# Peptides against a protein of PDB entry 6FRK: the designs that were tried, part 207

Target 1, 411 residues: chain A of PDB entry 6FRK
Amino acid sequence: NEEVLNAMLKEVCTALLEADVNIKLVKQLRENVKSAIDLEEMASGLNKRKMIQHAVFKELVKLVDPGVKAWTPTKGKQNVIMFVGLQGSGKTTTCSKLAYYYQRKGWKTCLICADTFRAGAFDQLKQNATKARIPFYGSYTEMDPVIIASEGVEKFKNENFEIIIVDTSGRHKQEDSLFEEMLQVANAIQPDNIVYVMDASIGQACEAQAKAFKDKVDVASVIVTKLDGHAKGGGALSAVAATKSPIIFIGTGEHIDDFEPFKTQPFISKLLGMGDIEGLIDKVNELKLDDNEALIEKLKHGQFTLRDMYEQFQNIMKMGPFSQILGMIPGFGTDFMSKGNEQESMARLKKLMTIMDSMNDQELDSTDGAKVFSKQPGRIQRVARGSGVSTRDVQELLTQYTKFAQMVKKM

## One batch from the design tools (peptide; made by RFdiffusion4, then SolubleMPNN)

Design b2_p22_5_s1 (from b2_p22_5, 13 letters changed)
Fold by OpenDDE base, seed 5:
Structure b2_p22_5_s1 (fold): chain B 411 residues (1-411), chain A 22 residues (1-22)
Amino acid sequence: as target 1 above (411 residues)
Amino acid sequence: KLLEELKKLRELYLLIQKILDE
């Protein structure tokens, strides 16, 4: 029985190491699981595999729980949230995702760009904020992040903003100057919460990075990014262990909606390759896929309009990367779809939708939209001007629509 | 039901990708 236990634990430990779980945590987990398993209960004919899996699951849940309650913003107060993290962690994108999350929940939210180190940081934040209709502050001329952060926080406090998010400089290297700048900003603005943003794809380096930030600044929350990638997210356990701070959100892609509150049980289930059936059910319920019965019925009748195509693109955009949905299904590996093509495909879909936003109801609801445009070439020019694209881009969309409608008729 | 709906969505997604890649 002990030999069987040791063999099964070796397989689990190997799988956890392949999931980027820190070697020290895996060793500790192995010892904790051995101590938690009653060998007498294993003798009673219970499925030894299920018992070990359950014990491993319980110990992983404990590793994700820092024993500290997550900070939550107070309604009707000004809540200052400072973001910290390395360059390339997805920090700036995550600031916009968090701002958008709170805005959608009915919070008066704003963004401050205090990243003076990276050229184009403010333009990137401004672009993201403008797309989400989030108020923003920053400077093209001020080089002191303390001044920008202080002025921005003061401005938005005076305007009675409830959520004030401050993005700071992410440097490529753990430089003492970065930590000094973060401390100066933190001291000036007195944030209610400091959020460390971590890239899950860094794997075994997550512990050392998370510790370096926690040792210099009072990190109170963690956000893990790039969990849509090949990274199974084992580095998240290292971040919690090092920061002693809860994971509050997960970034699951590049879209502004690819952002969700952290749930312990689904995360651990996914880490173990058990899937996330609960998250899948929640996601499917959010998509209102029952409304797609009417579409499937239209498709069966061979009627497909530009509006029907637009609605399908909206549904795909709401779903997010299909690889993530597949990754929620037990036994479907994340490698089932080539990840590189999904982001490009989503960007293409969004471009096509923007072109269709400049179409009128007669064009959108026509059973032969391509023929409507071919009969009146002036429509192509109008749509091209309205969407800020070339006439060629509109013609390519109509060609794609025609191909789609032909494929739908063959289904 | 959920798996059948997800299969239909997959087929639709693969169809869209195929059209976008052509």
Scores: peptide ipSAE 0.020, ipTM 0.490, DockQ to the pose 0.124
Fold by OpenDDE base, seed 1:
Structure b2_p22_5_s1 (fold): chain B 411 residues (1-411), chain A 22 residues (1-22)
Amino acid sequence: as target 1 above (411 residues)
Amino acid sequence: KLLEELKKLRELYLLIQKILDE
């Protein structure tokens, strides 16, 4: 029994290390799991695998819980949220995502760009903020981030903003000058919350990076970015352990809405490859897939049009990264699609949709769209010209449609 | 019901992926 336990724990520990869980945390987890498992209960014919999985799950949940309540903004008050993190962590994008999240929840939200180090930082923030209709502040001429942050916070306080997000300068490496600047900004604006943004893709470096920030600034919250379907969630455990601060949100993609409140149970379930049924249900409900009954009925009747295909592609694009959705289904690993293949697949879908945008209703609504085009080859040339593609690209689309329609008829 | 719809959706998406990979 002990040999079997040790073998199974070795497999779990290997998988956790492959998921970028820090080696110290994996060792501690292994010891905690061993102490929590009664070997006598394992002898009683209980599913040893389920027992070990449950023990591992419980210990991972404890590792993600710092035992500190997450800061939450107070409604009707001015809440200053300062962002800190390295360049490339997704900090600036995450500021916009958080602002958009609160705006969608009915908070009066604004953004301040206090990044004077990076050329075009203010333009990038302005572009993101304008696209999301979020009020913003920054300067093209002021070089002191303390002045910009102070003036911006004062302005938005006077205008009774509830959520005031301050984006600070990132650096490529840990530099004392960066931490000094962050401390000066923090002292000037007196933030209600300091959010550390961490890139999950840095793997084993997460602990050292998170610790370096916590040792210099009073990090109270963590946001983990680049948790796309392939991102190894193990760095999140390292961030919590190092900062002793809760993860409040996760970034799950490049879109402004690829941002969700952190949920411990779904996250650990996904990390263990158990799927996220709750997140899947929430995502399905957000997509209003009830409209798919009409499609499923059409498919059952063997009717499949180019419009039906377009609507399916549009639904896929609305779902976001398909790898993430698959990763929410139990038994589908996050690695089912490579990151490169997903962006390429989305680009292909968008190209196909652009071709179909040049089709007319007669072409789109035909039960045999390929036959409509085959009977009148001039349609192919029209669509090709309208979409800026070759006639070959249109023919390839029609071939794909025909294959799809044939497969749908066999379902 | 939702699980069945999700399974069908998944099958559809796997189908689309196969078409895109050809």
Scores: peptide ipSAE 0.019, ipTM 0.546, DockQ to the pose 0.118
Fold by OpenDDE base, seed 2:
Structure b2_p22_5_s1 (fold): chain B 411 residues (1-411), chain A 22 residues (1-22)
Amino acid sequence: as target 1 above (411 residues)
Amino acid sequence: KLLEELKKLRELYLLIQKILDE
């Protein structure tokens, strides 16, 4: 029994090291798991594999818990959030993602670019902020990040912003001058939260980098970026251990929506290759997929309306990136569908839905929607005017509907 | 049951993508 335990722990430790979990943490986990497993209970015919997996899971959950409550912004107050991290960590992109996350929740949010070191930093932030309709501040002429940060924070405080995000300079190396600059900015703006942004792809270097930041700046929160299909999640454990600060969010891709609150259980399940069955169940329940059985039954009877197509597009839009859903299924890699094609497809679906929002119930509920429009071409012109599109765009929608209805009848 | 529903959704999604890419 002890030999079997040691063999299974060796496999788990190897997998965790391959996932860029720090060797010190893996050793500690191995000792803690050995101490937590009752060998007598393991002898009694319990599924040894499940017991070891549960013990490993429980100890990994402890490693991502720093024992410190995460800072949360206060509604109706001015909350200053300072971002720190190396160049290439995804810091600037993450500032925009966090701003957009709070904006979508009804917070009055803004961005400040205090990166004077990187050429084009302000242009990049401005581009991202403008695309997301987030107010921003920065300078093309001011070289002191302390002045820019102070002026920007004062401006947005006076305008009663609730979330004020400050992006700082990132450097390629840990330089004392970078830490001094970050301290000067922090002292000037007195942030309510300092967020360290870490790239998960740097692997075993995560501990040393996170420690160097924590030793110089009062890091209170961690955001881990590049947790897409290739990212080894083990660096997140190293960041928590080094900073003694909670992970508050994760970045799961390049899009502004590829950003989510950190959840311990789903993250550890994914790290162990178990998938996120709970998150999948929750997401499927939110979609009310039981309504799809009624749709599939209608489809089996050869009845497919424009409304039925609209409802299917709504379901896909609610699911979000299907690559993320597949990544929740055990044994399905996130690489199964190219993320690029998915975003373009979602934009196309949204355009089609906007055209259908200008259709009436008679058009939407017709079993032969294309024929209704073909018999009365004036309907195409009405829908085109109502949705602000060309008559050609409406005809293309009807062509796509006809193709879809034909394919669904073959299923 | 959940896996079967997800499989059906995947098939539907792939079908829609194929139609949108044509």
Scores: peptide ipSAE 0.020, ipTM 0.542, DockQ to the pose 0.121
Fold by OpenDDE base, seed 3:
Structure b2_p22_5_s1 (fold): chain B 411 residues (1-411), chain A 22 residues (1-22)
Amino acid sequence: as target 1 above (411 residues)
Amino acid sequence: KLLEELKKLRELYLLIQKILDE
C-alpha cells in the first residue's frame, strides 16, 4: 500500500512540476498528502486513485488560500488601487481590464499612468482607456511618477471617482531603483490596495519575483496573467505562498474582457486537467444558450438564415476567446487555437455583423439569403453603401454564409 | 478558418447542451 501510494504521488508530483508548481511546494504537498492519507482506509477497497486525487486537490486548495480575506472596494468611497509588477507581466493591460470590469459593474472608474520609464506607456494606456471610454490621467512632460500619481489621484478624488487605478513603472528585472520609486509612489498616494501583477508563464521564477515585491512593498492582492497560454498556472501557487496575499483576478487573454474574478475550485480543477465545468455552466447561463434550442432545431432541419448567422456571431463575441471556453471542457487542451487568430477572427466577425446591420428583415430572415441578393444585385450595392464597405466585402460575406449554411446542412 | 471555428463552436454548443442535460 505504501509503495502504491509513493508511485501515485510520484506521478502527481511530476504532473505538478510540469504545471510550473514550485519544487518546494510540490515537496510540501507530497508530505502533507502522505500525512492526510490513512493507509488503513486505502486497504478497505476504496478507489485509491480517487482518494489520492481528493487529497491532492484539498492540499492545492490550501496552497491558493493565504488565510486572509481579499480586499474589496467600498461603494461610494474613493478606492485607490496601485499596480506593481515587472515589465512584460501584463500590468498596463491588466489596469485597463480591471478598470473596465468595475465600469461594467457600474463603478465610476479612472486610470492614471505613472509609468515615466517606458516610452509610450502613457500612449498605450490612453489608447486602451479611450477604447473602453475610461477617464485617464498622465503626462508627456512630467518625469516624476510621484508627481503624476499624486496629481492624478487628487484630480479624480475631487471628481468623486470610486475606483482610481494607478499604473506604475515596470523593469525587466528586480532593481532597487524600481522598488524605491514604487515605495515613493505608494507613500504619496496611500493606496487602499497594492496589486502585484504576475505573468504565469515565468514558471519557477514566480516565487522569487513575488517574494522580492512583497519584501519591498505591502502587496495585498495578486493578479495572475497569461493563463490562456501554455502556462498551466502553477506559478500562481508560488505567488500566493510568497506574498501571503490572495489572487483576486486572472487574465485569460489579450482582449479587455479576458479578465475574471479568481475562483479557487475552478482554477485547481483546471490546473489538474479536470476542466472547469462550473465556469462552463456559468458561461452558458450568461450567454442564454438554452434560447438557442430553437436555433439548433432549425439547424437540424437545414434552415440557416443570415439572422441565425448574426446571432451565432453575437454568441461567439460574448463568449470571448474560443480557446478559453474549450479549456473549460475536460479533455480539451488549451492548445487548440493560437491566440493571435482569435482577435483577428473577432475583428472579422464584428465587420461581418456591421455589414449585416445594413440588411433588411427580408434579407436576414430568408432561408436562402445569398439567392435573394443574387436575384436583385441592387441589394448588394445598398448594403455596401449602408455599411461603408465595398460590394466585394458584401459578396464575400454572402459566400461565407453560403459555405456555412452548406456545412450546417451536412451536420 | 472561420468556417472551421464555427463548426467547432457548434460541436461545442452541442457538447455543452449534452453536459447540461446530464
Scores: peptide ipSAE 0.016, ipTM 0.427, DockQ to the pose 0.022

Design b2_p22_5_s2 (from b2_p22_5, 11 letters changed)
Fold by OpenDDE base, seed 3:
Structure b2_p22_5_s2 (fold): chain B 411 residues (1-411), chain A 22 residues (1-22)
Amino acid sequence: as target 1 above (411 residues)
Amino acid sequence: SLLEELKKLRELLLEIEKILNE
């Protein structure tokens, strides 16, 4: 029995190491699991595998729980959130994602660019903020991040903003100059929350990096980015252990909507390859898939309109990268779609939707939309002009629709 | 292809429907 337990624990430890879990944490987990398993209970014919999996799951849940309640913004107050992290961690993108998240929840949100070190940092933030219609502050001429941060925070406080997000400079290394700048900014603006942004793809380096930030600044929250990658998220455990701070959000892609509140149970389930059924249900509910029952029923009856196609594109766009949805379903591997194809696919879907936005209800709701356009070629020219595309692009859309509608009729 | 993506979406929706009905 002990030999079987040791063999199974070795397999679990190997899988956790392959998931970028820190070797010290894996060792500690192994010892804790061994101490939590009663060998006598294992002798009683209980499913030994299920018992070990449950013990491992419980210990992983403890590793992501720092025992500290996550900071939450107070409604009707001014909440200053300072972001810290290395260059390439996704910090600037994550600032925009968090701002957009709170804006969608009805918070008066703004962004401040206090990154004076990186050329084009302000342009990047401005571009992201403008696309999301988020108010922003920064300077092209001021080189002191303390001045920019202070002026921006004061401005947005005076304008009664509830969420004030400050993006700071990153560096490629843990440099004392970076930490001093972060301390000066933090002292000047007195943030209600300091968020450390960590790239999950750095694997075993997560512990040392997270510790270096926590040792210099009072990190109160962690955001883990690039969990849509080959990174299985084991680095997140290292970040919590090193910072003693909760993970509050995760970044799951490059889209502004590829951002979700951290949930311990779903995250550990996903890390273990058990899927994220809860996150799938939440995404399904966010999509209002009750409207999709009608779509599924139409598809079962072999009916498919251009409107039905448009609604499916909206659903794909709302769900985010399709690979992430598949990765939430047990037994679907994350490798089902290569990352490079997803952004191109999303841009293509958005272009197709823009073409369909120039169609009328008769064209959209026709059970044979392609035939409507073939009978009256002037419709193609109208739609092309309305959407700013070529007649060829409209014809290509109609060709794709026809192929799909023919397939639906054969199902 | 867009057709393959929509096939996959249908399969996914059917699998979601099963999960929600369990």
Scores: peptide ipSAE 0.006, ipTM 0.314, DockQ to the pose 0.022
Fold by OpenDDE base, seed 5:
Structure b2_p22_5_s2 (fold): chain B 411 residues (1-411), chain A 22 residues (1-22)
Amino acid sequence: as target 1 above (411 residues)
Amino acid sequence: SLLEELKKLRELLLEIEKILNE
């Protein structure tokens, strides 16, 4: 009856508010769901809970659809993408993630640092770009972001780059001077797309922030960052509503691979606690489990090399945070892995991979890699120097490898 | 330990594989 419907809608509204969905959107959704539910169909013995869930799901899908087609880059053209957003939104990190995404898709991609306001902005971008092998431009001496952006865009257009990403200054506050600078940069470089980067963790402030950017600059796309386990992503709905622009990507962590194309259905399913089965399937398919069969066969034969360990670390890194994978499975709570340990584990894996990148094929492909290094201690010193780590760090890696290889031999 | 993390990964992959093959 109407009382049961109202009670269930109250629970859904509470859950959406706890997911940082804007109060106005939650009220509108409640009214839309109440109007969309035929009470006569509810009387016919249909599972009232499933019907309400479906109606809520359908209305949430409409809230993340701005009715505007997402901009896509044109192959064989120079596509200029300007990033805008507040400081701390993850904008600079997201520029690198997007550049890396397009580079992996076979686009000739580059990065421009037009952030002259933040000390070390160019060093941070340069560090991220160098790690991803992405060409970059910026200045240590030029203070005008318009000059840097214009020179960088011209340079990379002349070099026939297809994706030219421009990172702009982010400020701590919405200041008129920031928006004026953004307009000057936009007018100078004439971007094909302006991407607003928003932090999901700001919760109810997402609407006001997104609106302030849209009112000043022609935002055409949104990227939502910090969708790491705690942020249920309700702020994303507010960003779409305020900007009338599609979410094109989401950032799901600090790693360069913690970046995925936005999918409406999986996102809403996750927001409602239904899981993300499609995203799980896509991630599992991207892992190429077939490459794991060859490893499982090697493991069955008791063979485990440093290369096999490196490939396993690559697979772990490609899967992304295990907490995110588990959070995609219906009924697995977000609390299954303590969040603090996972970023530290990923940073540790990346450090170990960097050490192994300084090893040669003889060292990597040896069935007794630790013995190769023990016989010739000069190899440890070479690898340590090549990877910029201590000899102790290399010895710790070899100790871990030896423990793993001994375990594989016992399998 | 890294070994425990890799074991957990393998267990997770095997569980995912089971879910996908069901």
Scores: peptide ipSAE 0.000, ipTM 0.282, DockQ to the pose 0.023
Fold by OpenDDE base, seed 4:
Structure b2_p22_5_s2 (fold): chain B 411 residues (1-411), chain A 22 residues (1-22)
Amino acid sequence: as target 1 above (411 residues)
Amino acid sequence: SLLEELKKLRELLLEIEKILNE
């Protein structure tokens, strides 16, 4: 029994190390799991694998809980949020995502670019802010981040902004000059919250990076980025352990909407490859897939039209990146679609939808859409011309539809 | 049940993925 436990724990430890969980945390977890497993209960014929998985899950949940309540902005007050993190962490993008998140919730939100180190920083912030219709402040000429941050914070306080986000300079590496600059900015603007932005893809370096920031500045919150990539997010555990600060949000892609409040249970479930059932339910509910009673009923009757396929493509596009949706479903690996394949897949979906936009209601609503086109080949030519595609592209769509409709009929 | 709906959604998504990867 102990040998089997040790073998299973070795597999779990290997999987956690492959998920970028810090070696020290994995070692501690192994000891805690061994101490939490009652060997007598394991002797009683209970599913040893499920018990070990539950013990591992419970101990991982403790590792992402710093025991500190997350800071939340106060409605009707000016809340200054300072962002800190290395260059390439996704800090600037995350500032825009957070601003957009609060703006969508009816907060008067603004952005300040206090990154004077990177020549294109203000242009990038301005571009992101303008696309999202978020008010912004920065300078092309001022080189002191303290001046920019102070002036920007004062301006937006006077204009009664509720959420004032300050993006600071990043560096390629940990440097004393960066930390001195961050301290000067923090002292000048007196932020209500300091957010450390961490790239999940840096793997085992997460602990050392997070510690270096916490040792210099009063980090109170963590945001983890690039959880849409090959990084399974194990570095997030290292950030929480090092900063003793809660993860408040996660970045799940490149779009401004690829940003969500951190949930411990779904995150650990995803880290272990169990999927995010709760997040999937939330996404399904947000889509008003209640109109799926009609789809589910049609699917039960083996009916599937080109319109039904179009509506499913719309639903997938509304759910966001296909890789994220798949990664929420238990038994789909996080690696199912590389980022390159996802953008290409979304472009393919959009192309297919554009072809279907040139179809008429008779073609879209036919229970045998492919047969409608096969009986009247002139329809293919009309749709191809209307969509600006080849007749071959329309035929490929109809072939795909036929395969799918045949599968639905077998369900 | 929600579980049956999620299973159907999974099967649908798997098939869409195959179509997109072809």
Scores: peptide ipSAE 0.022, ipTM 0.358, DockQ to the pose 0.122
Fold by OpenDDE base, seed 2:
Structure b2_p22_5_s2 (fold): chain B 411 residues (1-411), chain A 22 residues (1-22)
Amino acid sequence: as target 1 above (411 residues)
Amino acid sequence: SLLEELKKLRELLLEIEKILNE
């Protein structure tokens, strides 16, 4: 029994190391799991695998919990959020994602570019901010980040902004000069929160990097970037352990919407390959797919219209990246769609929806939509002209619909 | 159950993906 337990723990430890969990944390977890497993309860014929998985899950949850409450912005107050992190961490992109997140929630949000070191930093921030319609501040002429940060914070405080995000210079190396500059900026603007941005893809280097920032700057929050379906989440555990600061958000892609509040249990479930059932349920509920009792009832009766397909495409588009949705469903591999295929797939969905936007209610609401078009081929030509596509594209859509409707009839 | 609905959604999504990859 102890040999079997040790073998299973070795497999779990190997999987965690392969997920870029720090070797010290894996060793500590192994000891904690071994101490938490009652070997006497294992003698009772309980599924040893489930017990070990549950013990591992509990210990991973503890590793992600720093025991410190996350900072939250106060409504109707001026909240200054300073970003720190290395160049290439996704810091500048994450500033824009966080600003957009709060703006969508009805917060008066702005961005300040205090990165004077990197050529084009302000142009990059300005481009991202302009696309998202977020107010921004920066300079093309001022080289002192303290002056830019102070002036920008003062300006946006005077304009009664609630969320004031300050992006700072990211260096390639941990240089004392960078930390001194960050401290000078922090002292000048007196941020309510300092956010350390970390790239999850740096693996075992996460601990040393996160510690170096925490030892020099009062990091209060962590954002982990590049947690795409392929990204090894183990670096996040190292960041929390080193900074003793909570992860508040995760970046899950390159799009401005590829940003979500950090949830401990879903993250650990995903890290263990269990999927994010809870996050999927939350996303499904946010989509009000429950209002689709009518759709579920239609599906139960083997009825599926072009309108029902259109509504499903809208739901997929609202859920965000299809690869992320699939990666939340247990038993889908994280490798299911390459990022290139995802943008192409979303473009294909949008094209199909544009074709359906040129259909009439009789065509959309027919339980045999393909037959409506086959009986009157002039409808295909009308829809093709209305949507600016070929008659072949409309026929391909109808073929796809027919395959879908046949599948629904088999459900 | 919500789990059965999620399974149906999964099957639907899988077929959409097949269609999009064709």
Scores: peptide ipSAE 0.019, ipTM 0.344, DockQ to the pose 0.122

